# Peptides against a protein of PDB entry 5HDT: the designs that were tried, part 126

Target 1, 163 residues: chain A of PDB entry 5HDT
Amino acid sequence: MVVKTFMDMDQDSEEEKELYLNLALHLASDFFLKHPDKDVRLLVACCLADIFRIYAPEAPYTSPDKLKDIFMFITRQLKGLEDTKSPQFNRYFYLLENIAWVKSYNICFELEDSNEIFTQLYRTLFSVINNGHNQKVHMHMVDLMSSIICEGDTVSQELLDTV
Target 2, 163 residues: chain A of PDB entry 5HDT as posed
Amino acid sequence: MVVKTFMDMDQDSEEEKELYLNLALHLASDFFLKHPDKDVRLLVACCLADIFRIYAPEAPHTSPDKLKDIFMFITRQLKGLEDTKSPQFNRYFYLLENIAWVKSYNICFELEDSNEIFTQLYRTLFSVINNGHNQKVHMHMVDLMSSIICEGDTVSQELLDTV

## One batch from the design tools (peptide; made by RFdiffusion4, then SolubleMPNN)

Design b2_p25_1_s3 (from b2_p25_1, 14 letters changed)
Fold by OpenDDE base, seed 4:
Structure b2_p25_1_s3 (fold): chain B 163 residues (1-163), chain A 25 residues (1-25)
Amino acid sequence: as target 1 above (163 residues)
Amino acid sequence: MMRKMTKEEKEKLKKWRKEHLKLIE
């Protein structure tokens, strides 16, 4: 299974990283990002999160447009954190924890449209935060947002208004 | 810049996956 492959991969295994590079690239195709099934999209997002984890501090994706698409896609998936009683909540948590620990969004600073990406992320996170979330969820959400603020030299007024 | 996970974080992630993501593993 593709999901298990990336989950089990060691970030220091250069041979495996090279072997599965094409698979990583393929997972970012429109076929997967625009898949009609929301559960499939969630799995894709988790795989992408693991890909960023494995290849950190760099990403295997060379196209700025593709990177933007990926992070906008991941941001949309994070909306699933709102329903804490969902059977898929644990997978959404996995996604959140992964991208928070890796600071995956921080690669977006290399993109011209970083402010748009970060703004959408912040809006999404603030929209899903609720009293049903435990301390760990809140911690990862705060960590994810604070990391971007701390690393960013220039923050748009729109982003500031969102915070 | 993205960062590599620490050994501790990786172990936590592995344990969590085993406990909560059995459908994927």
Scores: peptide ipSAE 0.294, ipTM 0.821, DockQ to the pose 0.580
Fold by OpenDDE base, seed 2:
Structure b2_p25_1_s3 (fold): chain B 163 residues (1-163), chain A 25 residues (1-25)
Amino acid sequence: as target 1 above (163 residues)
Amino acid sequence: MMRKMTKEEKEKLKKWRKEHLKLIE
């Protein structure tokens, strides 16, 4: 199982990281990012989050266009945080916690379309955040957004209007 | 810049996964 492989992988195991590099690249293909099944897309997002965790601080994806696609994809999955009663909520929480701890989105500062990515992220998070979320969810959302604002030298007016 | 998780964070993550993500482990 591909998802289990990356979930259990140690970030300090250089041999394993090299061994599964091609698999990590394959998981970012359009086949997975545009998969018609919502549950499959969530699993793909979790796996991608783990890939960023494992390879941090350097992602294995070298293409700026691919990185943009990945983070736009992950952003779309975060919409699933809205329904706290969903049986898949724990997986959405896993996704959020992972990317917050790793600060995965911060790699997007290297992309020319970073403002678009961050704007969509903030819009998504503010659209799903509510008082029904527990303190940990709120903390991770705040940590994720704060890290981006703190690291960014400048932000677009559109992003400022979103916040 | 992305950061590597600490050993403590990794252990917390592993524990949490075992408790909440049994279907995908």
Scores: peptide ipSAE 0.303, ipTM 0.827, DockQ to the pose 0.581
Fold by OpenDDE base, seed 3:
Structure b2_p25_1_s3 (fold): chain B 163 residues (1-163), chain A 25 residues (1-25)
Amino acid sequence: as target 1 above (163 residues)
Amino acid sequence: MMRKMTKEEKEKLKKWRKEHLKLIE
């Protein structure tokens, strides 16, 4: 499984990172981002999160449009955090924890549409946050949003009003 | 900017994968 390949990859292995660079690029294609199966899309999101983890602090994606598509895609997947009793919740948690630890969204500050991306992220997170979430979920959500606020000279007032 | 995970974070992630990798497939 392609997802397993990136999950097992070490971020300090430059040889492996170079070897699987093209695979990382293929995973961001419309074929995967617009896949009709929601479970496949979730796995793709987890894999993309791992790709950002592996290549941090850089990313293999050089196209601003592609980066925007990826983070808008990941944001849509985070909606699945709402149902804590879902069999898929552990996958959503993996996604959340990974992007929070890596601060993956912070690469979006280099994009002209960063405010749109961050606004959608905040709206999504506040939409899904509920009392059923444990402390770790809340912590990662807060850390993710706080990191953007702390680094964001470009954060809009609209985004701040959402907090 | 994005950051590399710490050793502790990587170990936690590895533990999670051991427990849930079959479920995530």
Scores: peptide ipSAE 0.295, ipTM 0.821, DockQ to the pose 0.584
Fold by OpenDDE base, seed 5:
Structure b2_p25_1_s3 (fold): chain B 163 residues (1-163), chain A 25 residues (1-25)
Amino acid sequence: as target 1 above (163 residues)
Amino acid sequence: MMRKMTKEEKEKLKKWRKEHLKLIE
């Protein structure tokens, strides 16, 4: 299973990283990003988060357009954090915790459309935050947003209006 | 820039996965 492969991989194992590079690239294809099954898309997002974790501080995706597609895709999946009683909530939490610890979105500063990506992220997070979330969920959401603000030299007015 | 996870974070992640993601582990 692809999910288990990347979850168990060590970020310092260069041989394994090279071996599974093609698989990592394949997971970012339209076939997976536009998969009709919601649960499959969630698993794809978790795999992509692990890929960023494994290859940090770099990423195997060299295309700016592809990176934009990936992060817009991940942002859409984060909407699933809204329902804390969902059977899939643990996987949504895994996604959130991973991208918060790795600071995965910070690679978007290299993209021309970074402001669009961050705006959509903030809007999504604020839309799903609720009092039913435990302290860890709140912490990761805040850490994710604050990390972006701290690394950015300037913040657009649109982003400021979103916060 | 993205960051590498610390050893402690990696261990916490592995432990959490084993406890909460049994369907995909």
Scores: peptide ipSAE 0.247, ipTM 0.790, DockQ to the pose 0.590

Design b2_p25_1_s4 (from b2_p25_1, 14 letters changed)
Fold by OpenDDE base, seed 3:
Formats: sequence, structure tokens, C-alpha cells
Structure b2_p25_1_s4 (fold): chain B 163 residues (1-163), chain A 25 residues (1-25)
Amino acid sequence: as target 1 above (163 residues)
Amino acid sequence: MMRKMTEEEKKKLKERRKEQLKLIE
């Protein structure tokens, strides 16, 4: 299983990072990003988050279009944070915590469509934030959003309107 | 820019990874 490989990999495993580079690229294929099973897509998102963690501060993906697809995909998965009682909530939390700690979305500043990606992220997060979330969830959501604001030289008006 | 995780963060995430692996096996 592809997702198991990266879930168990350490960011300091330089030889393994090189060995499994092609596997990381394969995971970002349409087969996985457009998989019909919602649970599979969530696992793919978590694995992609792990890939960004492992290869940080760089990403193994060289295509800007592919990076955009990945982050739009991850953003769609974050909608699952809305239901704190879901059996899958712990996986959504894993996804959130990982991307917040790594600041994964900050690589999107290199993309032409960064504002679109950030706008969708903010809209998604604000749509799912609720009082049922504990302090850790709130902290990670705030950290994720604030890191983008602090690092970005320009923030679109559309993004500001969503805040 | 993305960043590498601290040792403490790595430790926490490692525990969570173990939990996730159990769920998919």
C-alpha cells in the first residue's frame, strides 16, 4: 500500500527520500486524487501531507499545475473537520496538524494561482470552524491561516473579504 | 517556505502515525 510507505518514513531518511521519489509522484496522480472512495481520498491527503513533511522545505513535485491540484485536493478534504464526532475525525486532525506544523501551504506562494488556493483554504476553514473544536484544533487552524498572512507580501481582496 | 519539524513535533506525529497505520491495517 502506497500510503503506508510515507506514513512510516522519517524526514531525515535521505536515502529513502530518493528511493521513493517516484512513488511520491505516483500518489499525486489523478487515480488517487479523484478516487471514488472518500476514505481513500482522506488517506491520500494524509499521505500527501506526510510527503510534504518528509521533503520540506522543498517539494518533490515540479509541476505547478500538479501542486495546485494537490492543495485544492487537500483543501477539499479539510471539510471533514466540521464533524467532530465522526469516526474519521482523528484522521482529519492528523491532516490539519501536519500541514500546520510544516506550513505546507506556504509553498503555494511560488504558484501563479496562490490567491485562489489561499482563498479556498480560508473559506473552507471558516466554514468548518465551530465551538465543538477543542483548543488544539483551533490553534492549528489559526496557525495555518496566520502563517500565510505573515509570509505573504500581497493578499487578495477576495481573501480579505472571506476573513 | 515550508519547514522541517522539530524533534518534539516529530515524536508527536510519530505516535499519531502509528495510530493511523492501525486503522488502515
Scores: peptide ipSAE 0.366, ipTM 0.857, DockQ to the pose 0.560
Fold by OpenDDE base, seed 4:
Parts: structure tokens; sequence; C-alpha cells
Structure b2_p25_1_s4 (fold): chain B 163 residues (1-163), chain A 25 residues (1-25)
């Protein structure tokens, strides 16, 4: 139910955004981010991606530490893209496509630890990229990485070593 | 350290996201 709620929501529906704000905040709790079931974590990640889409350009989360936790969490889920034959691959694809199109990681430029987040993202993407991925997957990975590079004024040495 | 987004950049990002949302739907 929760996943469907945010997936179907329009970003211009102000009344609905206000109504489900508390739910959005709840989904970023440690209970969900550290859930032991990987399928649950994937669904949470997809829902968080939709939340960023809906509330763009501002995240509903006010804590910089919470935002960092969320993006580190999403980054860890992207490791699931490595197996193209997984039954859950379509959901991993949804996650990738959403965050690439919405450019959700660009919110991280407001964070002190943005370089750490971007470095981890790039390391993760490069670790899972393989010839088994179709063109669309490759395109979204490239778009996601390129958007961050193009929007940032400077890149840390650690990130440069990764790219 | 990475720079923070300006308010103007946030406005531009909002418009881009609106366009992308239409493609997702």
Amino acid sequence: as target 1 above (163 residues)
Amino acid sequence: MMRKMTEEEKKKLKERRKEQLKLIE
C-alpha cells in the first residue's frame, strides 16, 4: 500500500504531499533503512526515490544526517543491479531510472559529506556495470554520474581517483 | 568540498524534474 501511494502521487498535488508527509518521514527511519530483509529494503529504496521525485526540489527531510543515511542506503541497494537475471531486477531498474531522471542525488550538494556520498555512488556503479546490462541501464548510470560531475564546481581527489 | 546549490539552481532543477516526471507517467 505505501509503495503504491507514493508511486501514484503527482508532485503538484500539494494536499496529498502534506497529507503523506509523516509517512515519508517514517519511511526514512532506521527501522526501514536497516531492515534485515533485502526485498523490503529494495521496496523502501524505491519508495524513497518516489518521495524525492514528489517533493522536488526540496526533500521533506530536515536533518542532514538523515539525508546522508538515505543516500548511502540507496547506494547500497544499487548493488542489486549486478544480476540482470534476478527476479527483482525490474525493481532495481525502477530505482535507477527514477533517481537518474529526477537527479535525486543532486540534493546532496547541500550536505557537508557530499563527496563521501558521491564517491560511494561511483564506486558502487562501477562495481556493478557489466556487459550484461542493456543500453537503457547503461544510459541511466551514465546520466546519473554525469549530472553530478556537471553540477559540482569541484571534485574531491578521492572521487577523481574513482572516476 | 562541493559547493551548495543556489536557489536559482534549485528552481531549474524543479523544472527539469517536472519534465522528467511526465516521461515517467
Scores: peptide ipSAE 0.062, ipTM 0.668, DockQ to the pose 0.077
Fold by OpenDDE base, seed 5:
Structure b2_p25_1_s4 (fold): chain B 163 residues (1-163), chain A 25 residues (1-25)
Amino acid sequence: as target 1 above (163 residues)
Amino acid sequence: MMRKMTEEEKKKLKERRKEQLKLIE
């Protein structure tokens, strides 16, 4: 299984990173990003988060349009954090924790449409945050948003209005 | 810029990975 391969891989395993590079590229195809099964899309998002972790501080995806598609896709999956009692909540937490620690969204500063991506992220996080979330979930949400604000030289008024 | 995880973060995430692997299998 593709997800298991990247989940077990260490960020310092250079030979394995090279071996599975094409698999990482294939996972970002429309076949996976637009998969009709919601649980499959969540697994794809977790695998993409692991790919960013493994290849950090760089990413194997060179196309700006592809990177935009990936982060818009991940943002849509984060909506699943709204239900803390869901059987899939632990996978949504894994996704959040990974991208917060790696600061995966910070690569979006290289994209022309970074403000659109960040705006959608903030709107999504504020729409799902609730008192049922434990301290770790809140911490990762705050860390993710704060890291983007601190690294950005300029922030659009639209983004500021969402904060 | 994205960053490599610290050793402490890697240890924590490794425990989370073990939990997720059990769910996938």
Scores: peptide ipSAE 0.362, ipTM 0.851, DockQ to the pose 0.605
Fold by OpenDDE base, seed 1:
Structure b2_p25_1_s4 (fold): chain B 163 residues (1-163), chain A 25 residues (1-25)
Amino acid sequence: as target 1 above (163 residues)
Amino acid sequence: MMRKMTEEEKKKLKERRKEQLKLIE
């Protein structure tokens, strides 16, 4: 299974990273990003988070349009954090923890539509954050948002209205 | 800029990955 391959891969395995580069590119195709099954989309999001982790500090994706699609896709999946009793919550937590540690969204500063991406991320996180989340979830959400604010040189009015 | 995970973070992630792999299988 493709998802298992990247989940178990180490970021220091240079030969393996080169071997599976084309597979990483394939996983960002519209076939996976627009998959009709919600559980499959969550697995794809976790795999994409692992790909960013493995190839950090550089992403294997060279297309700005593709990067935008990926992060808009990941943002949509983060809505699943709202239900702490879901059997899939631990996988949503995995997604959040990974992208927070890696600072994956920070690559979006290279994109023309970065403010759109960050605005949607903040709106999503504020819509799902609640007192039912444990300290670790809160910590990762805060770390994710604060890292973007600290690194950003300019912020759109729309993003300012969201904060 | 994205960053590589620290050794401590890698250790924590390894534990979580084991849990997730069990859920996928």
Scores: peptide ipSAE 0.305, ipTM 0.827, DockQ to the pose 0.605

Design b2_p25_2_s1 (from b2_p25_2, 17 letters changed)
Fold by OpenDDE base, seed 5:
Structure b2_p25_2_s1 (fold): chain B 163 residues (1-163), chain A 25 residues (1-25)
Amino acid sequence: as target 1 above (163 residues)
Amino acid sequence: MISFSKEEAKEFKEERKKYIESIKF
């Protein structure tokens, strides 16, 4: 139910955004980010991606530490892209497609720990990419990585070493 | 709340709208 609610929400509907703000904040709690069930964590990641889509160009999370935790969490979920035969692959694809289209990680440029976040993202994407992925998956991965390089004023040496 | 600049918002708005219209779970 929650996933469908955020997925169907129009980013221009201010009334709906206000109504579900508390739910958006609650989904970023440790209860959900550290949930023991991997399918629950994947659904939470999809909801968080939709939250960034809906509230763009802003994020309802005010704490830099919380934003770091969320993006590190999303990055960890992207590891599920490795198994292209998984019944959950379409949800992992949805997550990747969403964050690539919305350019959600651009919010991280405002964070002191942006280099750590981007480095982990790149390492994750390079670790999961394989010949089983179709062209759309490759395209979204490249779009996501290229956008970060193009948007940043400077690229850290560590990030360059990762590429 | 963390915010992008108005210029960034304008640049990305159409891409986000296109995504919403084209993709459903």
Scores: peptide ipSAE 0.019, ipTM 0.457, DockQ to the pose 0.185
Fold by OpenDDE base, seed 4:
Structure b2_p25_2_s1 (fold): chain B 163 residues (1-163), chain A 25 residues (1-25)
Amino acid sequence: as target 1 above (163 residues)
Amino acid sequence: MISFSKEEAKEFKEERKKYIESIKF
């Protein structure tokens, strides 16, 4: 139910944004980010991606540390893209498509640890890409990575070593 | 280490806002 609610929510519905603010904050708690169930974590990641979409260009999370935790969490979930035969693959695809389209990671440029976040993202994407992925997956991965490079003023040596 | 100044961050936010608005229509 919660996943569908955020998926269907419009960016221009200010009343709904206010109504679900507390839920958005709660979903970013350690309880969910560190949940032992893989499927639960995937659903949480999808919800968080939708939250970034809905609240763009801002985010309801005011703590830089919390934002870092969230994006590191989402990055870890993207490892699930490796298994193209997984019954959950479509949800991993949704996650990738969403964050690529919204350019959600661009909010990390305001964080002190942006380089760490981007480096981990690139390492993850390069580690999961394989011949089983179709053209759409490749496209979204490229879109996601290129958006970060294009928006950044410079590229750290560590990030260059990752590419 | 890549980091934006406060001014650069502000400019980035404005550009992001414009981008988001452009995809809404």
Scores: peptide ipSAE 0.017, ipTM 0.376, DockQ to the pose 0.045
Fold by OpenDDE base, seed 2:
Structure b2_p25_2_s1 (fold): chain B 163 residues (1-163), chain A 25 residues (1-25)
Amino acid sequence: as target 1 above (163 residues)
Amino acid sequence: MISFSKEEAKEFKEERKKYIESIKF
């Protein structure tokens, strides 16, 4: 129910955004981010990606530390893209497509630990990419990475070393 | 305030509506 609700939610529905604000905040709790079940974590990641989409341009999360935790969490979920034959692959693809199109990670430029987040993202993407991925997966990965490079004024040496 | 493009988010929703409907959770 919760996942479907956020997937279908309209950005222009202020009433709905206010109604589900507490739920959005709750989904970013350690209980969900550190949930032992990987399928639950994937669903949570998809919800969080949708939350960024819905509440754009302003995310409901005001804490820089919380935002860091969320994006590090989403980054970890992207590891699931490695297995193209997984029954959950379409959900991992959805996650990738969503964050790439919305350019969700660009929010991280305002965080003190942006370099760490971007470095981990790039390392993750490069570690999972393989010949089994179709052109769309490659495209979204490139779009995601290029959007970060284009938005940033400077690129850390550590990030360059990952490329 | 930390923000990103609302227009891009709207475009995503509109364009990917059919894809979202195809994903079952």
Scores: peptide ipSAE 0.020, ipTM 0.492, DockQ to the pose 0.529
Fold by OpenDDE base, seed 3:
Structure b2_p25_2_s1 (fold): chain B 163 residues (1-163), chain A 25 residues (1-25)
Amino acid sequence: as target 1 above (163 residues)
Amino acid sequence: MISFSKEEAKEFKEERKKYIESIKF
């Protein structure tokens, strides 16, 4: 239910954004980010991606620590891209496609720990990429990584070592 | 700090809308 709500939300509906602000904040709680069920976490990640999409270029989360937690959480979910035959692969693809297009991770440039987040993202993507992925997956991964490199003023040595 | 002009924000939103519309089909 919650997933569908944010997926269907109109980006231009300021009234809806205000209405679901509390829900957006609630989805970022530890209850959901640390949920024991992998499928639930994936759905939460998709919702969070949609939240970033509809609230872009801003986010409803004001805490830098919370933003870090969210993006580290989303990054962990991307590990599911490894198995292209998984029944949930389409949702992992959706997650990747969404965050790549929206450039959601660019919000992280404002965070002190941005380099940690980006490094973890790159490591994750490189760990899951394989020859079973189609051109679209490759494209979105490249777009996501390239956007961070191109828009960042500085890149940490650790991130460079990851590439 | 990432700062957006009102125009840049508008363009970004419009592009996202187009993309979302494209993937719904």
Scores: peptide ipSAE 0.020, ipTM 0.451, DockQ to the pose 0.151; fails the geometry check

Design b2_p25_2_s2 (from b2_p25_2, 11 letters changed)
Fold by OpenDDE base, seed 5:
Structure b2_p25_2_s2 (fold): chain B 163 residues (1-163), chain A 25 residues (1-25)
Amino acid sequence: as target 1 above (163 residues)
Amino acid sequence: MIKFTKEEDKEFKEEESKVKDEYDF
C-alpha cells in the first residue's frame, strides 16, 4: 500500500507531499534498510526512488550520513539485475529506470563520501551487466554512469580505475 | 535531480507504467 501511494504521486502534488513527508522519513529508518526479507528491501528501494522523484530537485533527507546509507542501500539492491529471468526482475528494472531518469545519484556530489558511493555503484553495475539484458537496461546503465562523469568537476583516479 | 516539465513528467510516467505493478507493501 505505502509503495503504491508514492508511485502514483506527482512532483507537483504539494499537499500530498506534505501529508506523507513523515512516512517518507520513516521509510529510510534502519528497520526498513536492514529488513531481513529481500523482497521487502526491494520494495523499500523502489519507494525511496519514487521519494527522490517526488521531492526533486531536493531530498526530504537532511542528514548526509542518512543519504549515504540510502544510496549504498539502493546500490546493493541493484545486484538483483543480474538475473533477467527472476520473477522480481521488473521491479529491479523499475528501480534502475527511475534512478537513471531522475538522476537521483547526482545529489551525492554534495556528500563528502561521494567517490565511495559512485565507485560502489560502478562496480555493482559492471558486475551485473550481461548479454541477457535488453537495450533499455543497457541504455539506463550507461546513462546513469555517463551522467555522473559529465556532471562531476573532478573524477578520482579510483573511480576511473573502475571504468 | 530533475524536476520535470509537464511534458517530461508525462513521458516519464508513461515509461514507468510499462513495468509498474501493484504492491501489497
Scores: peptide ipSAE 0.092, ipTM 0.736, DockQ to the pose 0.436; fails the geometry check
Fold by OpenDDE base, seed 1:
Structure b2_p25_2_s2 (fold): chain B 163 residues (1-163), chain A 25 residues (1-25)
Amino acid sequence: as target 1 above (163 residues)
Amino acid sequence: MIKFTKEEDKEFKEEESKVKDEYDF
């Protein structure tokens, strides 16, 4: 129910955005980010991606530590893209498409640990990308990575070593 | 992060819907 609510919400739904703000904050709690069920974690990641979409260009999360936790969490979920035959692949694809289109990771430039986040993202994407992925998956991965490189003023040596 | 115009938001929703259908979401 909750995931569907955010999935169907538009960026201009101002009254609904205000109504569900506390729910958006609750979904980023450690209870959900560290949930023992991998399918629940994937649904949480998709919901968080939609929250970034809905509240763009600003995130409802004001804590830099919380934002770091969220993006490290989303990055870990993207590992599921490696298995194209998984029954959950469509949800992993949804996650990838959403964050690439919205450019959600670009908010991380405001964080002290941005290079750590981007390095882990690149390592994850390069570890899962393969010839079994169709053109759309490749396109979204390239768009996501290129956007970060193009908008970054400086790149750490660790990130350069990852590329 | 991208704040869409109403037209861009509509396009995004339409593409997401196509993806859901294509990948049996």
Scores: peptide ipSAE 0.137, ipTM 0.763, DockQ to the pose 0.478
Fold by OpenDDE base, seed 4:
Structure b2_p25_2_s2 (fold): chain B 163 residues (1-163), chain A 25 residues (1-25)
Amino acid sequence: as target 1 above (163 residues)
Amino acid sequence: MIKFTKEEDKEFKEEESKVKDEYDF
């Protein structure tokens, strides 16, 4: 139910955005971000991706630390893209497509630890990319990484070493 | 993050729908 609710919501659905704001905040709690079940974490990540889409260009999360936690969390989920034969690959793909299209990570430029977040993202993407991925997966990975490079004022040496 | 126009949002949702169908989401 929750996943479908955010997936079906439009960016201009102001009444619904207000109605589900508390749910959006709740989904970013440590209970969900540190949930022991991998499938639950994946669904949470997809919901969070949709939340960023819906509330763009602003996030409903006011804490920089919380935003960092969320994006580090999403980054960790992207490791699941490595196994293209996984039954959950379709959901990992959804996550990738969403965050690439929305450019969700770009909000991280406002964070003090943006370089750490981007570095981890790049390391993750380069670690999972393989010949089993179709063209669309490759395109979204490239789009995600290139968007960050193009919008960034400075790139840390660590990030450069990653690329 | 990108706030889509209504047209862009529609396009995004249509593409996501195709992906969901393709991957049996």
Scores: peptide ipSAE 0.153, ipTM 0.771, DockQ to the pose 0.520; fails the geometry check
Fold by OpenDDE base, seed 2:
Structure b2_p25_2_s2 (fold): chain B 163 residues (1-163), chain A 25 residues (1-25)
Amino acid sequence: as target 1 above (163 residues)
Amino acid sequence: MIKFTKEEDKEFKEEESKVKDEYDF
């Protein structure tokens, strides 16, 4: 139910955005980010991606620490892209497609720890990318990484070393 | 982060719908 709610919302639904603000905040709690079930974490990641889409260009999360936690969390979920034969691969693909399309990670430029987030993202993407991925997966990964490079005024040496 | 026009949002949702249909999401 919750997943579908955010998936079906659009950016212009102001009344709905206000209505579900508390839910969006709740989904970013440690209870969900540290949930022991990997499938639950994946669903939470998809919801968070949709939340970023819906509330763009702003985010309902005002805490820099919380934003960092969320993006580090999403980054960890992207590891699931490695197994193209997984029953959950399609949801991992959805997550990737969403964050690439929305350019969700670009909000991290406002964070002090942006370089850490981007470094971990790039490391993760390069670690999971393989010949088993179709062209769309490759495209979304490239789009995601290139968007960050194009928006960033400075790229850390560590990030460059990762590429 | 991108704030979509109505048309862009529609296109995005259409693509997402295709993904959902393809993957039985």
Scores: peptide ipSAE 0.024, ipTM 0.621, DockQ to the pose 0.548

